# Ledger of designs, part 116: peptides against a protein of PDB entry 3PBP

Target 1, 203 residues: chain A of PDB entry 3PBP
Amino acid sequence: LNEKDLNLILNKSLVMYESLDSTTDVIVKRNVIKQLQFVSKLHENWNSRFGKVDIQKEYRLAKVQGPFTINPFPGELYDYTATNIATILIDNGQNEIVCVSFDDGSLILLFKDLEMSMSWDVDNYVYNNSLVLIERVKLQREIKSLITLPEQLGKLYVISDNIIQQVNFMSWASTLSKCINESDLNPLAGLKFESKLEDIATI
Target 2, 203 residues: chain A of PDB entry 3PBP as posed
Amino acid sequence: LNEKDLNLILNKSLVMYESLDSTTDVIVKRNVIKQLQFVSKLHENWNSRFGKVDIQKEYRLAKVQGPFTINPFPGELYDYTATNIATILIDNGQNEIVCVSFDDGSLILLFKDLEMSMSWDVDNYVYNNSLVLIERVKLQREIKSLITLPEQLGKLYVISDNIIQQVNFMSWASTLSKSINESDLNPLAGLKFESKLEDIATI

## One batch from the design tools (peptide; made by RFdiffusion4, then SolubleMPNN)

Design b2_p19_3_s1 (from b2_p19_3, 13 letters changed)
Fold by OpenDDE base, seed 1:
Structure b2_p19_3_s1 (fold): chain B 203 residues (1-203), chain A 19 residues (1-19)
Amino acid sequence: as target 1 above (203 residues)
Amino acid sequence: MEKIRFEAFGKKMEFNSKL
C-alpha cells in the first residue's frame, strides 16, 4: 500500500457513499459507510515514512464478497467448471481484468464495471456483483494454471501440460484503460476485443 | 456446487464453479 493507492481507495469510497439514496439496501449502506470509515481512519493514521498503518480489530473481520455473476454468460459454458482465476493490471491506475479458465479450455476475460465495497458484516454480499464478459479465448488445451507478472501489463501466461502460452490483450485493454481514466467510452465503439495468443515455451 | 474463493482487486471474492 502506498499513498497514491490509499487516496484512490478513499476517493472510490467517497463516490460510493455519495451514490447512496433512500432506495439503497440497508446492508449496502452499512458496508459502504463502514468502508469509508475504515479508509478515512487508514488515511488519518498513514505513516508514509514506514508504510505502516494500525488497523483496528473491528475492520479485520471482513467477509467474503460474492457470489459473482458474469454477463452475458456464454451458454456453452453452463456444462463446464471454472478451474483457475487470475487478475491482471491493464494500467498503473489499478484497472484490472479478471481472467477465469474452464475445463473445456476456455478462458474468459471479465471486467468489473461497477465499484463494490468490501463485505464487513455479512456473508454473501452481492451488491454490484456482476462482471462484464469482454472476450472468450478458446484454447485447444487443458489449462493447468494462470500466471501473471506484475511488471507486464495486459499479459497472462497460460500453463498447459506441454506449453506455456501468452495471452496479450493490450490491443484493446490500452483503449479500455484510457476510456476509464478519461470517463469517455466513445473509443470503445467499434473496438475489436481480440487478444493475441502466442506460444512462449514448450515444456 | 463448489465455490471458488479467491482474492481479486485486493478483496476476498467467492465465485460459483458453475453458473
Scores: peptide ipSAE 0.019, ipTM 0.500, DockQ to the pose 0.036
Fold by OpenDDE base, seed 5:
Structure b2_p19_3_s1 (fold): chain B 203 residues (1-203), chain A 19 residues (1-19)
Amino acid sequence: as target 1 above (203 residues)
Amino acid sequence: MEKIRFEAFGKKMEFNSKL
């Protein structure tokens, strides 16, 4: 954690708090308020000289977020099992794509378009739990593992029994990153969500 | 601590997505 990251999390928590209204669910209100209180206390106690913050015991207990949904979910994948998951950074701003593999040899590339608070006190916190399906890549092979390299934005390495392949989605992910950072979705109009698949090595 | 917790939370999400 650095001061820039802390300020980003604070700003996100403020925007979430400002989005709360009279109709917002009580569980959501409680989680968003507790997140803002947590991040505010982190900011107040931030020691820039040491890059350290003391975290009070009450904020040390967090629950698992989710379950998550995928929208739209590909109808063909209801008969198949998810085998691997990976997150891939698309920029230096912490925007990421979630990639899930299936036992049919499919990869789905997913985006979290809605910000979600931490779950502080409830199990199965499902507010803003939808992931947007961007692309389905069909490899027609058994996927053994997914690998990401921290220095390689928008790239996923897929390992199968006999081959390593690269999925490169920076063709569209650079535009998506720009749209997020500028809060303008217009550049997504007419964008093709087609990733490049390349053979890297035979195993 | 937070990077380890985001990584532990991300790894816990990854772990729960593998269950």
Scores: peptide ipSAE 0.007, ipTM 0.379, DockQ to the pose 0.028
Fold by OpenDDE base, seed 2:
Structure b2_p19_3_s1 (fold): chain B 203 residues (1-203), chain A 19 residues (1-19)
Amino acid sequence: as target 1 above (203 residues)
Amino acid sequence: MEKIRFEAFGKKMEFNSKL
């Protein structure tokens, strides 16, 4: 955690708090308020010289977020099992793609279009828990592992038995990053969500 | 080890991720 990341989380927590209304569920209100209180206390107590903050015990007892929903879920994948998950940065602004592999040799690329709070005190916190399906890449191989390199934006390495393949999605992810950062979705109109698959090495 | 739970139409998938 650095000062930039802390400021980003604070801004996200403020936007979530400002989105609360009279119709918002009490559990959501409680979680968003507790998040804003937590991040505000972190920001106030942030020692930039030491990168240290004391986290009070009441904020250490967070619960698992989710379950998450994938929309649309590919009908062909209903009978298959997910095997690996990875997150990949698409920019220096901390925008990420969630990558999930399946035992049919499919890779799905997912985006979290909505911000959600941490789950502080509730099990199965499901507010803004949707992930948007962007692309399905069919590798036609057993996927053993997913590897990401922090210095390589929008690139995923897929390891199978005898091959390492690169999935490069910067063709569309650069446009997506721009749309998020500029708050303008117009450049997504007519964009092809087609990643480049390349063989990197045989094992 | 955080468990990310994915649900698609009533199927629960649990992933052990290092977030």
Scores: peptide ipSAE 0.014, ipTM 0.429, DockQ to the pose 0.036
Fold by OpenDDE base, seed 3:
Structure b2_p19_3_s1 (fold): chain B 203 residues (1-203), chain A 19 residues (1-19)
Amino acid sequence: as target 1 above (203 residues)
Amino acid sequence: MEKIRFEAFGKKMEFNSKL
């Protein structure tokens, strides 16, 4: 964790808090308030020299977020099971793609368009839990694992029994990152969401 | 940031399809 990253999480938590109104659900209000309190305490106690912060026990007992929804969900995948999940950065601003593999050899690329707080006190926290389907890549082989390299933006390595393949989505992810960072979605009009698949090594 | 963010944003996401 660096100071830039901590400031980004603080700003996100402030924007979430400022979006709360009289109509917002009490569970959502509680989670967003606890998020802001946590991040504010992290920021206040941030030691830049050591990158250390003491986290109180109450914040270490956070629950799993979700369940998440995929929209639209590919109808062909209802009969199949998800096997692997990975998250890939597309920029230095911490925009990310969620990648999920299925036992049919499909890989789906998902974007989280809505910001969500941590789940602090409630199981099955579902506020802003939607993921947007961007692309489905059909590999026509069993996917054993997904690997990401932090220094390689917009690249996923897919390991099968006999091959390592690279999925490179920077062709569209660079435009998506720009649209998010500039708050302008116009460059997405007519963008082709097609990733490049390349064989890297035979095993 | 990935570990604290992944501990924050879910090592285990359960995915449900939305029709």
Scores: peptide ipSAE 0.009, ipTM 0.387, DockQ to the pose 0.036

Design b2_p19_3_s2 (from b2_p19_3, 12 letters changed)
Fold by OpenDDE base, seed 4:
Structure b2_p19_3_s2 (fold): chain B 203 residues (1-203), chain A 19 residues (1-19)
Amino acid sequence: as target 1 above (203 residues)
Amino acid sequence: MEETILEAFGKKMEFNSKL
């Protein structure tokens, strides 16, 4: 975690807080408020020189949210089990794609449309846990692991028994990044969400 | 599917515009 990342998390937490209204569930309000309080304190006490912050014990109990939902969920995958997950940056602005692999050899590329808070108060906190399906890539291989390289935007390496394959989704992710950053969806018109698959090495 | 994707991107853009 660097200062830039912390500032981004703070800003996100502020925007989430500002989105709260009278109709928002009390549990959601509590979680968003606790997150903002934590991140704010973290920011205030940030020592860039040492990267150390004294975190109160209470805030160390934060957990990742429960199960995510995928919308639309591919009906063909209902009978299969998720095996791996990875997050891939598509730009330097912290836009990312989530990839989940399944035991049928499918990869799903997912977009997080809503910002999520951590679970701070309840064990089974679930809010804004939806991921949107962009693309399904069928590898037809047993996927052992997913690897990402920080310097390689929009690229996922898939390790199976005998091969390393690269999934490159920059064909559409570059346009997506541009659209998000410029607040213009027009370039998405007619865009195909088709990733490129390339064999990198045999194992 | 396309509408769902566009809606998702729109929501993200809206959120990011507030940052």
Scores: peptide ipSAE 0.307, ipTM 0.836, DockQ to the pose 0.832
Fold by OpenDDE base, seed 3:
Structure b2_p19_3_s2 (fold): chain B 203 residues (1-203), chain A 19 residues (1-19)
Amino acid sequence: as target 1 above (203 residues)
Amino acid sequence: MEETILEAFGKKMEFNSKL
């Protein structure tokens, strides 16, 4: 965590707080407010020179949110089990793709459309937990591991028993990143969400 | 599927515009 990352987390928490209204669920309001309070205090106590902050013990009880939903979920995958998960950066900002593998040899590429708070005092807190399906890649092999390299944007390495493959989704992710950063969806018109699969090595 | 993707990207853009 650096100063830039902390400022981004603070700004995200502020935007989440400002989105609260009279119709927002009370549990959601409470969690978003607690997150903003924590992050604000963290920012106030941030020593950029040492990268240190004082965190009160009460805030250390925060938990990760409960289960995520995938929309639409591929009906064919209901009978299969998720085996691996990875997160891949698509730019030098905060745009990421989530990849989940299944035991049928499928990869699903997912996008986080909503920002999430931590669970601060409620067990099984779930809000803004949706992931959107962008692409399904069928490898037709048992996936042993997913590897990402921070310096390689929009690339996922898939390890199976006899082969290492690269999944490269920069064909669409570069356009997606541009659209998000420029606040213009027009370049997405007619864009194909088709990743490039290449064999890297036999093992 | 395409409409869902566009809607998702739109939500992300709207959020980012407020940062």
Scores: peptide ipSAE 0.307, ipTM 0.837, DockQ to the pose 0.862
Fold by OpenDDE base, seed 5:
Structure b2_p19_3_s2 (fold): chain B 203 residues (1-203), chain A 19 residues (1-19)
Amino acid sequence: as target 1 above (203 residues)
Amino acid sequence: MEETILEAFGKKMEFNSKL
């Protein structure tokens, strides 16, 4: 976490707060408010020189939301277990793709369309926990690990027993990034969400 | 699926426009 990231989290938390209205669930309101309070305090106490902040004990009780929902969920994966998760940057603007592997050798590439707060006070808080399925890549191999390299946008390395494979989704992720950053969906017209799979090394 | 993707991206764009 750096100052830029903290500022972004603060701004996101503010936008989330500003989106609250009379129709918003009370639990959601409470979580969004608490997140904003935490992030605001974090920002106020941020030591830019050391990247250190004293976090009050009550805020350390915050948990990541879960479970997530995937829409649409691939029906074939109901019988399988998720094995690995990775997040892959697609640009320098912090747009990301979430990848989940399954024990059938599938990779799903997911987009987080909704901003989420942490769970602060409520056990089992779940709100905006949906991920959108962009692509399913079938490797037909046991996936041992997922590796990302920060300097390699839109690339995922998949390690299986005897091979390292690269999944490169910049064919569509570059367009997605552009669309998000420019607030223009037009470039998505006719876009195919097909990643390139390449063998990198045999193990 | 395509419609869902477009809708998702639209939501993200809408959110980002407020930042």
Scores: peptide ipSAE 0.308, ipTM 0.836, DockQ to the pose 0.888
Fold by OpenDDE base, seed 2:
Structure b2_p19_3_s2 (fold): chain B 203 residues (1-203), chain A 19 residues (1-19)
Amino acid sequence: as target 1 above (203 residues)
Amino acid sequence: MEETILEAFGKKMEFNSKL
């Protein structure tokens, strides 16, 4: 976490707070407010010289939100179990793709369309937990692990028993990044969400 | 599927425009 990242988290938390209205669920309001309070205090106590912040013990009780909803969920995967998860940066602006692997050898590439708060007060806090399915890649192999390299945008390395494969989705993710950053959806018209699969190494 | 993707991207863009 650096000062730039902290500022981004603060701004996101402010935007979430400003989106609250009279119709917003009380539990949601409470969680968003608590997150903003935490991040604001974190920002106030930020020591840029040391890259450190003193975090009170009470705020360490915050949990990640509960289960995510994938939309649409591939019906073929209903009987299969998720095995690995990875998050892959697609630009320097913190836009990300989430990848989940399944025990059938499928990969799903997912987009986070909504910003989420932490769970602060409620164990089963769930709000804005949707992920959108972009692509399904069928490897038909047992996936042991998913690896990402921070310097390699839009690339996922899949480790199976005998091979390392690269999934490269920059063919569409570069356009997605551009659209998000420029606030223009027009470049998405006719875009194919097809990743490139390459063998990297035999194990 | 395509409509769901576009809607999701639209929501993200709307959020980012407020940052």
Scores: peptide ipSAE 0.305, ipTM 0.835, DockQ to the pose 0.871

Design b2_p19_3_s4 (from b2_p19_3, 12 letters changed)
Fold by OpenDDE base, seed 5:
Structure b2_p19_3_s4 (fold): chain B 203 residues (1-203), chain A 19 residues (1-19)
Amino acid sequence: as target 1 above (203 residues)
Amino acid sequence: MEEIILEAFGKKMEFNSKL
């Protein structure tokens, strides 16, 4: 976490707060408010020199939300177990793709469409936990690990028993990034969500 | 493109426009 990331989290938390209205669930309101309070305090106490913040004990009780839902969920994966997860940056604006591997050798590429807060005060808080399926890549290999390199946008390295493969989704992710950042969905017309798979090394 | 994908991107776009 750096200052830029913290500022972005703060801004996101503010936008989330500003989106609250009379129709918003009270539990959601509470969690969004708590999120904003935490991030605000974090920002105020941020030591830019050391990247350190003293987190009050009350905020250490925050939990990651879950489970997530995947829409549409591939029916074939109901009988399989998720093995690895990774997030891959697609631009310098912190748009990300979430990748989940399964023990059938499938890799799903997911988009998080909704912003979410941490769970602060409510056990089993779940809100905006949807992930949208963009692409399923069938590797037909046992996936041991997923590796990302921060300097390599839209690239995922998949480690299996004897091979390192690169999944490159910049063919569509560059367009997606542009659409999000420019507030224009028109470039998505006719776009195929097909990643390029390449063998990088045999191990 | 599935409608669900477009809707998702639209939501993200809308959110980001407020940042």
Scores: peptide ipSAE 0.366, ipTM 0.870, DockQ to the pose 0.819
Fold by OpenDDE base, seed 4:
Structure b2_p19_3_s4 (fold): chain B 203 residues (1-203), chain A 19 residues (1-19)
Amino acid sequence: as target 1 above (203 residues)
Amino acid sequence: MEEIILEAFGKKMEFNSKL
């Protein structure tokens, strides 16, 4: 976590707070407020020289949300189990794709459309837990691990028994990044969500 | 393009515009 990342998290937490209204669930309100309070205190106490923040004990109890939903979920994957997960940055603006592998050798590329707060008060807090399916890549291999390299945007390395494959989705992710950053969805018209597969090495 | 994808991107775009 660096100062830039902290600022982004703060801004996200603020936007989430500002989105709260009279119709928002009380549990959601509490979690979003606590998120903002935590991040704000973290920001205020940020010592760039030491990368250390004194985090009060109360905030150490935050948990990750779950479960997530995938929409649409590929019907053929209902009988299979998720094996690995990775998050891949597509730009320097922290836009990302979530990748999940399955034991059938499928890889799904997912987009998180909504921001979420941590779970602060309630066990099994679930809010804004939807992921949207963009693409399914059928590798037809047992996926052992997913690797990402921070310097390689829109690239995922898939390790199987005897091969390392690169999944490169920058063919569409570059356009997506542009659309998000420029607030214009027009460039998405006619875009194909087809990733490029490449064999990198035999192992 | 599926409507669900466009809607998702739109929501993200809207959120990011507030950052």
Scores: peptide ipSAE 0.359, ipTM 0.868, DockQ to the pose 0.811
Fold by OpenDDE base, seed 3:
Structure b2_p19_3_s4 (fold): chain B 203 residues (1-203), chain A 19 residues (1-19)
Amino acid sequence: as target 1 above (203 residues)
Amino acid sequence: MEEIILEAFGKKMEFNSKL
């Protein structure tokens, strides 16, 4: 966590707070408010010299939200188990793709459309937990690990057997990033969500 | 493009426009 990341989390928490209205569930309101309070205090107490923050004991009791849903879930993967997860940036830290591997050698590339808060005072808090399926990549091999490099946007390295492969989804993710940043979805018309797979090394 | 993908991107655009 650095100052830039903290600022982004703060801004996201503010936007979530500002989205609250009279129709929002009371539990959601409470969680979003507590999230904003936590992040705000975190920001106020941020020591950039040491990357340290004083966190009050109350906020240490926050729980991870879950479970998540994948929509649509590929029917062929129902009998298979997820093995690895990675998050890959597609731009300067605002947009990301979530990748999940399965024991059949499949990768699914997922998009998170909604922001979430932590669970603060409710067990099994679930809100904005949807992930959207963008692409399925079939490697037909055992996936041992997923590696990302922060300096390499829209690239995932897959270690399987004795091969390192690169999955490059910038063919569509660059357009997606542009569309999001420019608030225009028109460039997505006719876009194919097809990643490039390349063998990088044998190990 | 599936409608669900377009909707997801739209939601993200709306959120990011407020950052």
Scores: peptide ipSAE 0.357, ipTM 0.867, DockQ to the pose 0.795
Fold by OpenDDE base, seed 1:
Structure b2_p19_3_s4 (fold): chain B 203 residues (1-203), chain A 19 residues (1-19)
Amino acid sequence: as target 1 above (203 residues)
Amino acid sequence: MEEIILEAFGKKMEFNSKL
């Protein structure tokens, strides 16, 4: 965590707070408020020289949110189990694709459309837990591991028994990144969500 | 392009525009 990351988290927490209205669930309000309070205190206590923050004990009870839902969920995957998960950066602005592998050798590429807060108050906090299906890639192999390299945007390395494959989705993710950053969805018109597969190494 | 994808990207775009 650096100062830039902290500022982004703060800004996200502020935007989430500002999105609260009379229709927002009380539990959601409470969690968003507590997150904003935490991040604000974190920001106030940020020691840039040491990259450290003193976190008060009261905020140590925060939990990761879950479970998630996938929309649409491919019907043929109901009989299969998710095996791996990875998050892949598509730009320097923290736009990400979530990848989940299944034991049928499928990869699903997912987009997080909604911002989330941590669970701060309740043990079972679930809000904005949707992931949107962009692409399904069938590798027809047992997927052992998913690897990402921070310096390689929009690339996922899939390790199976005998091969390392690269999944490169920059063909569409570059356009997506542009659309998000420029606040214009027009470049997505006619875009195909088709990733490129490349064999990198035999192992 | 599926409508659900466009909607998702739109939501993200809207959120990011507020940052």
Scores: peptide ipSAE 0.364, ipTM 0.869, DockQ to the pose 0.820

Design b2_p19_4_s1 (from b2_p19_4, 8 letters changed)
Fold by OpenDDE base, seed 1:
Structure b2_p19_4_s1 (fold): chain B 203 residues (1-203), chain A 19 residues (1-19)
Amino acid sequence: as target 1 above (203 residues)
Amino acid sequence: SLEDIVINAVGNKIKALNG
């Protein structure tokens, strides 16, 4: 997820939020609100670190149907602020994992699903999640930055205090990549989504 | 379950890539 992608997500979320009215289904409303809160926190941190980015008007004018959602999202993290975001390639086919850090020391690893689409018909409500939670890694330390190296697939470097830690999720990402590339979901059955954490260096 | 959610997401991705 880059700046442009974040802006797109934010705009889509805002459009969906603005479309909410008294006739909107309670579940839809709740999901949209929660998602907007999350994305807003991401955007705030992005702006603070990389400069203010204006939301382009073109995205607001678009009649986008379907809220951007992260599902499931740990409820406890709604009270915390997203601090960093990174995108990690898991293969040469441009499959990637999105990582978001929070000020409680948590990392969430997310899979990009299809672009959000939905039917607003109460009798035929269909929604698609834009991001799916795969794993939560609790570091319980202040995360200063996230670093990814293009030549190192499925590896994320987390800088906290005076320590650099490596999060390696190729244990499951390799299978994920294989499933996508081969169009076979079977290898995902029983797969444990547990990353390996290793101390790399002291700064 | 979380596993089911991930499987569904990957399934969606596969469908999207295959048209």
Scores: peptide ipSAE 0.493, ipTM 0.924, DockQ to the pose 0.426
Fold by OpenDDE base, seed 2:
Structure b2_p19_4_s1 (fold): chain B 203 residues (1-203), chain A 19 residues (1-19)
Amino acid sequence: as target 1 above (203 residues)
Amino acid sequence: SLEDIVINAVGNKIKALNG
């Protein structure tokens, strides 16, 4: 993909996103634009390093709205505020990890033990959003955005002011996926939940 | 332990998928 083609894809993705949720808050729209811009930069870097990478026409911001229970919640984060949320696929069977960033530069990786339903009505709260803490990653950066690529399983891109970093948790997520798909918990015994962090591009 | 919590959560997911 040349720059022109990439811009076309980004524009199409942006228009589509805006069309899907015309009532979306301006801040959310701005964040999506920023994400798309950074995906473009990331794509350019990847093309230079790894060859041509195909990007999907659509990138969606995974926002989970409604009350969520995180168990256990890290005590160190009580004084901090969540800044971003993303959902990352770990296989083709709809198994996923939820990531939440905080203003201290921390990421928490969470597992959904139950299917989440969006509760848009505050008066009709359904307590069915349970998240389990798997890992905390301390980046110590101001996190501007979280980006996921559908073609890249178990990978999260974290955008800060000066750098894009990749968090790769397939070291444990592959096992997690296998356990779910095969209905076997045995492989989880002794598994280390430690993600790999890599610098992808300088901004 | 955190490990036990994760195992239990995965167990719940498996039950939900098979139920």
Scores: peptide ipSAE 0.486, ipTM 0.923, DockQ to the pose 0.319
Fold by OpenDDE base, seed 3:
Structure b2_p19_4_s1 (fold): chain B 203 residues (1-203), chain A 19 residues (1-19)
Amino acid sequence: as target 1 above (203 residues)
Amino acid sequence: SLEDIVINAVGNKIKALNG
């Protein structure tokens, strides 16, 4: 098994899990969960062997000299280190939420109000990236990896040492998408930006 | 408020797309 194969199996397992409903046979459900647990454990072991992509350096550079700002930045996270980053699609129109994890077990969900410049050239610093804080989710665990599936809008899978959790923010992201697509801000009034957290499997 | 900040950001995005 190579990393690509493992990721494929993991993705398949996650898709299978999401296909489960109230009508699904209990035995089938149990088997899918067991499979997901097994694959997740393998994935964890794989990541531990090949090392975590440390985005800290880039994040620190971004914080000090980087092309993006986070507004407002949670003061409590100032002393913590970013560990993972993921981008989650919320619609087919390429609207996205950016998620950053921290070593305190926090996730921040961010909205890009402007397109981020891909220019990392120090000599051509474009300070035109603005990220807006939507939500902070405190998981209080070591986050090993963030997984997104293109076919699953507004869903983020968080892998820690002993559990896989799903963060689902479609409760507010669907409204956000609608507002953007319809050029109407009214539906945002009174909207609660609270994601749903679900335990998917214990590793 | 955080809500206002988000609304403003979305507004900016809309303006950018319509612009």
Scores: peptide ipSAE 0.491, ipTM 0.926, DockQ to the pose 0.283
Fold by OpenDDE base, seed 5:
Parts: structure tokens; sequence; C-alpha cells
Structure b2_p19_4_s1 (fold): chain B 203 residues (1-203), chain A 19 residues (1-19)
């Protein structure tokens, strides 16, 4: 996930938010609001690190973009701030996992189920969970940086004050990749979405 | 369930790729 992707997510979230009305299902409304709140915090963090983004201009351009939501949203993270974001490849194709860290020491692993370039049908509003929460990893430490290595699929390195830890999610990501590539969902049944956490080095 | 949500998401991705 890069700045462009983040902006797109935010814009789509805004569009979806604006599509809400009194007839909108309560669950959908809640999820959209939580999504927007989450993405807003992420955007604020991004701006602090990489400079301010003019979201308004991009929002106008993305008015016809499709819905974008996170499901389920980790509600307990609402009061926390996103600190880092990374994209991890899980195969040699285009399948990837998005990771976001928070200042409570949590990592969330997210899957994009839809292409972000999809069009919005204003006349036929459809709620879509285009970002799906797969796993939350609680590190309970201040996360300073997230590092990925292109040659290491399904691995994320987390840098904190005194340690580098590896999050390895190939235990489930390999299956996920296979399912996508083979167009077969069956292997997902009973799959545990639990990453392996390992201490790599002391700083 | 979370599993169902993930399965649905993967299904959506597959549909998108095949469409």
Amino acid sequence: as target 1 above (203 residues)
Amino acid sequence: SLEDIVINAVGNKIKALNG
C-alpha cells in the first residue's frame, strides 16, 4: 500500500459514507463509519510522515469509485492511531497482504478482495467489504517500522525499541494464494489464520 | 464468522480476476 492506494481507500470510504441514508442497514452504516474513522487516522499518520495530501481533489476524481470497507473492523483499535503500513507479497503473482500497525502495539493483516479501480454504481449501491481483516497480532510494544523484503514472501519484519521480530503468515497465505490462483475456495475451510511470530535480533 | 468473511473475500477476488 502506497500513498496513492491510501488516498484511493480514503476517497472510496468517503464516497461510501456519503451514500449512507436513513434507509441504510444499521450494520452497514456502522461498518462504513468505522472504516472511515480508521482510514482517516491512517491518512493523518501518513501525512505526518510523508507530507500533507490534498484529499479533496482526489476525492472529487474518485466520486465514481466503488465502495471500500474493512470487515470486520477491529473496534478496539478505534481509539488508537495507525503508525505504519506495509504491503507484503504472498506469491510471485499479484497477491498481497496489507499490514497496518497501531500505537497500542497491534498489527492487523488485511486482504483486498476487490480491485480498487472498480466503478461506483450510484444508482445501485452495493455494500462491499473490499478490505478484510484476516488477523490481529498483538505485540504490545511500540512499533517503529515495518520492513518487507521482496525475496521473502509472506514475511514482515517489525522493528521496535530493542528487537526485530518476524511475522510469518505463510502458514495461511500459501493456502490463500493457492485458492486464488486455482479458483478453488475449498482449501480455506478450517484454515487457521495464525501467523508465526519470531524474535530475529536484539537491537 | 471470520472464516466466512475471508472465504467470501477470496471468492470476490477470484470473481474479479476471472471477470
Scores: peptide ipSAE 0.487, ipTM 0.922, DockQ to the pose 0.447

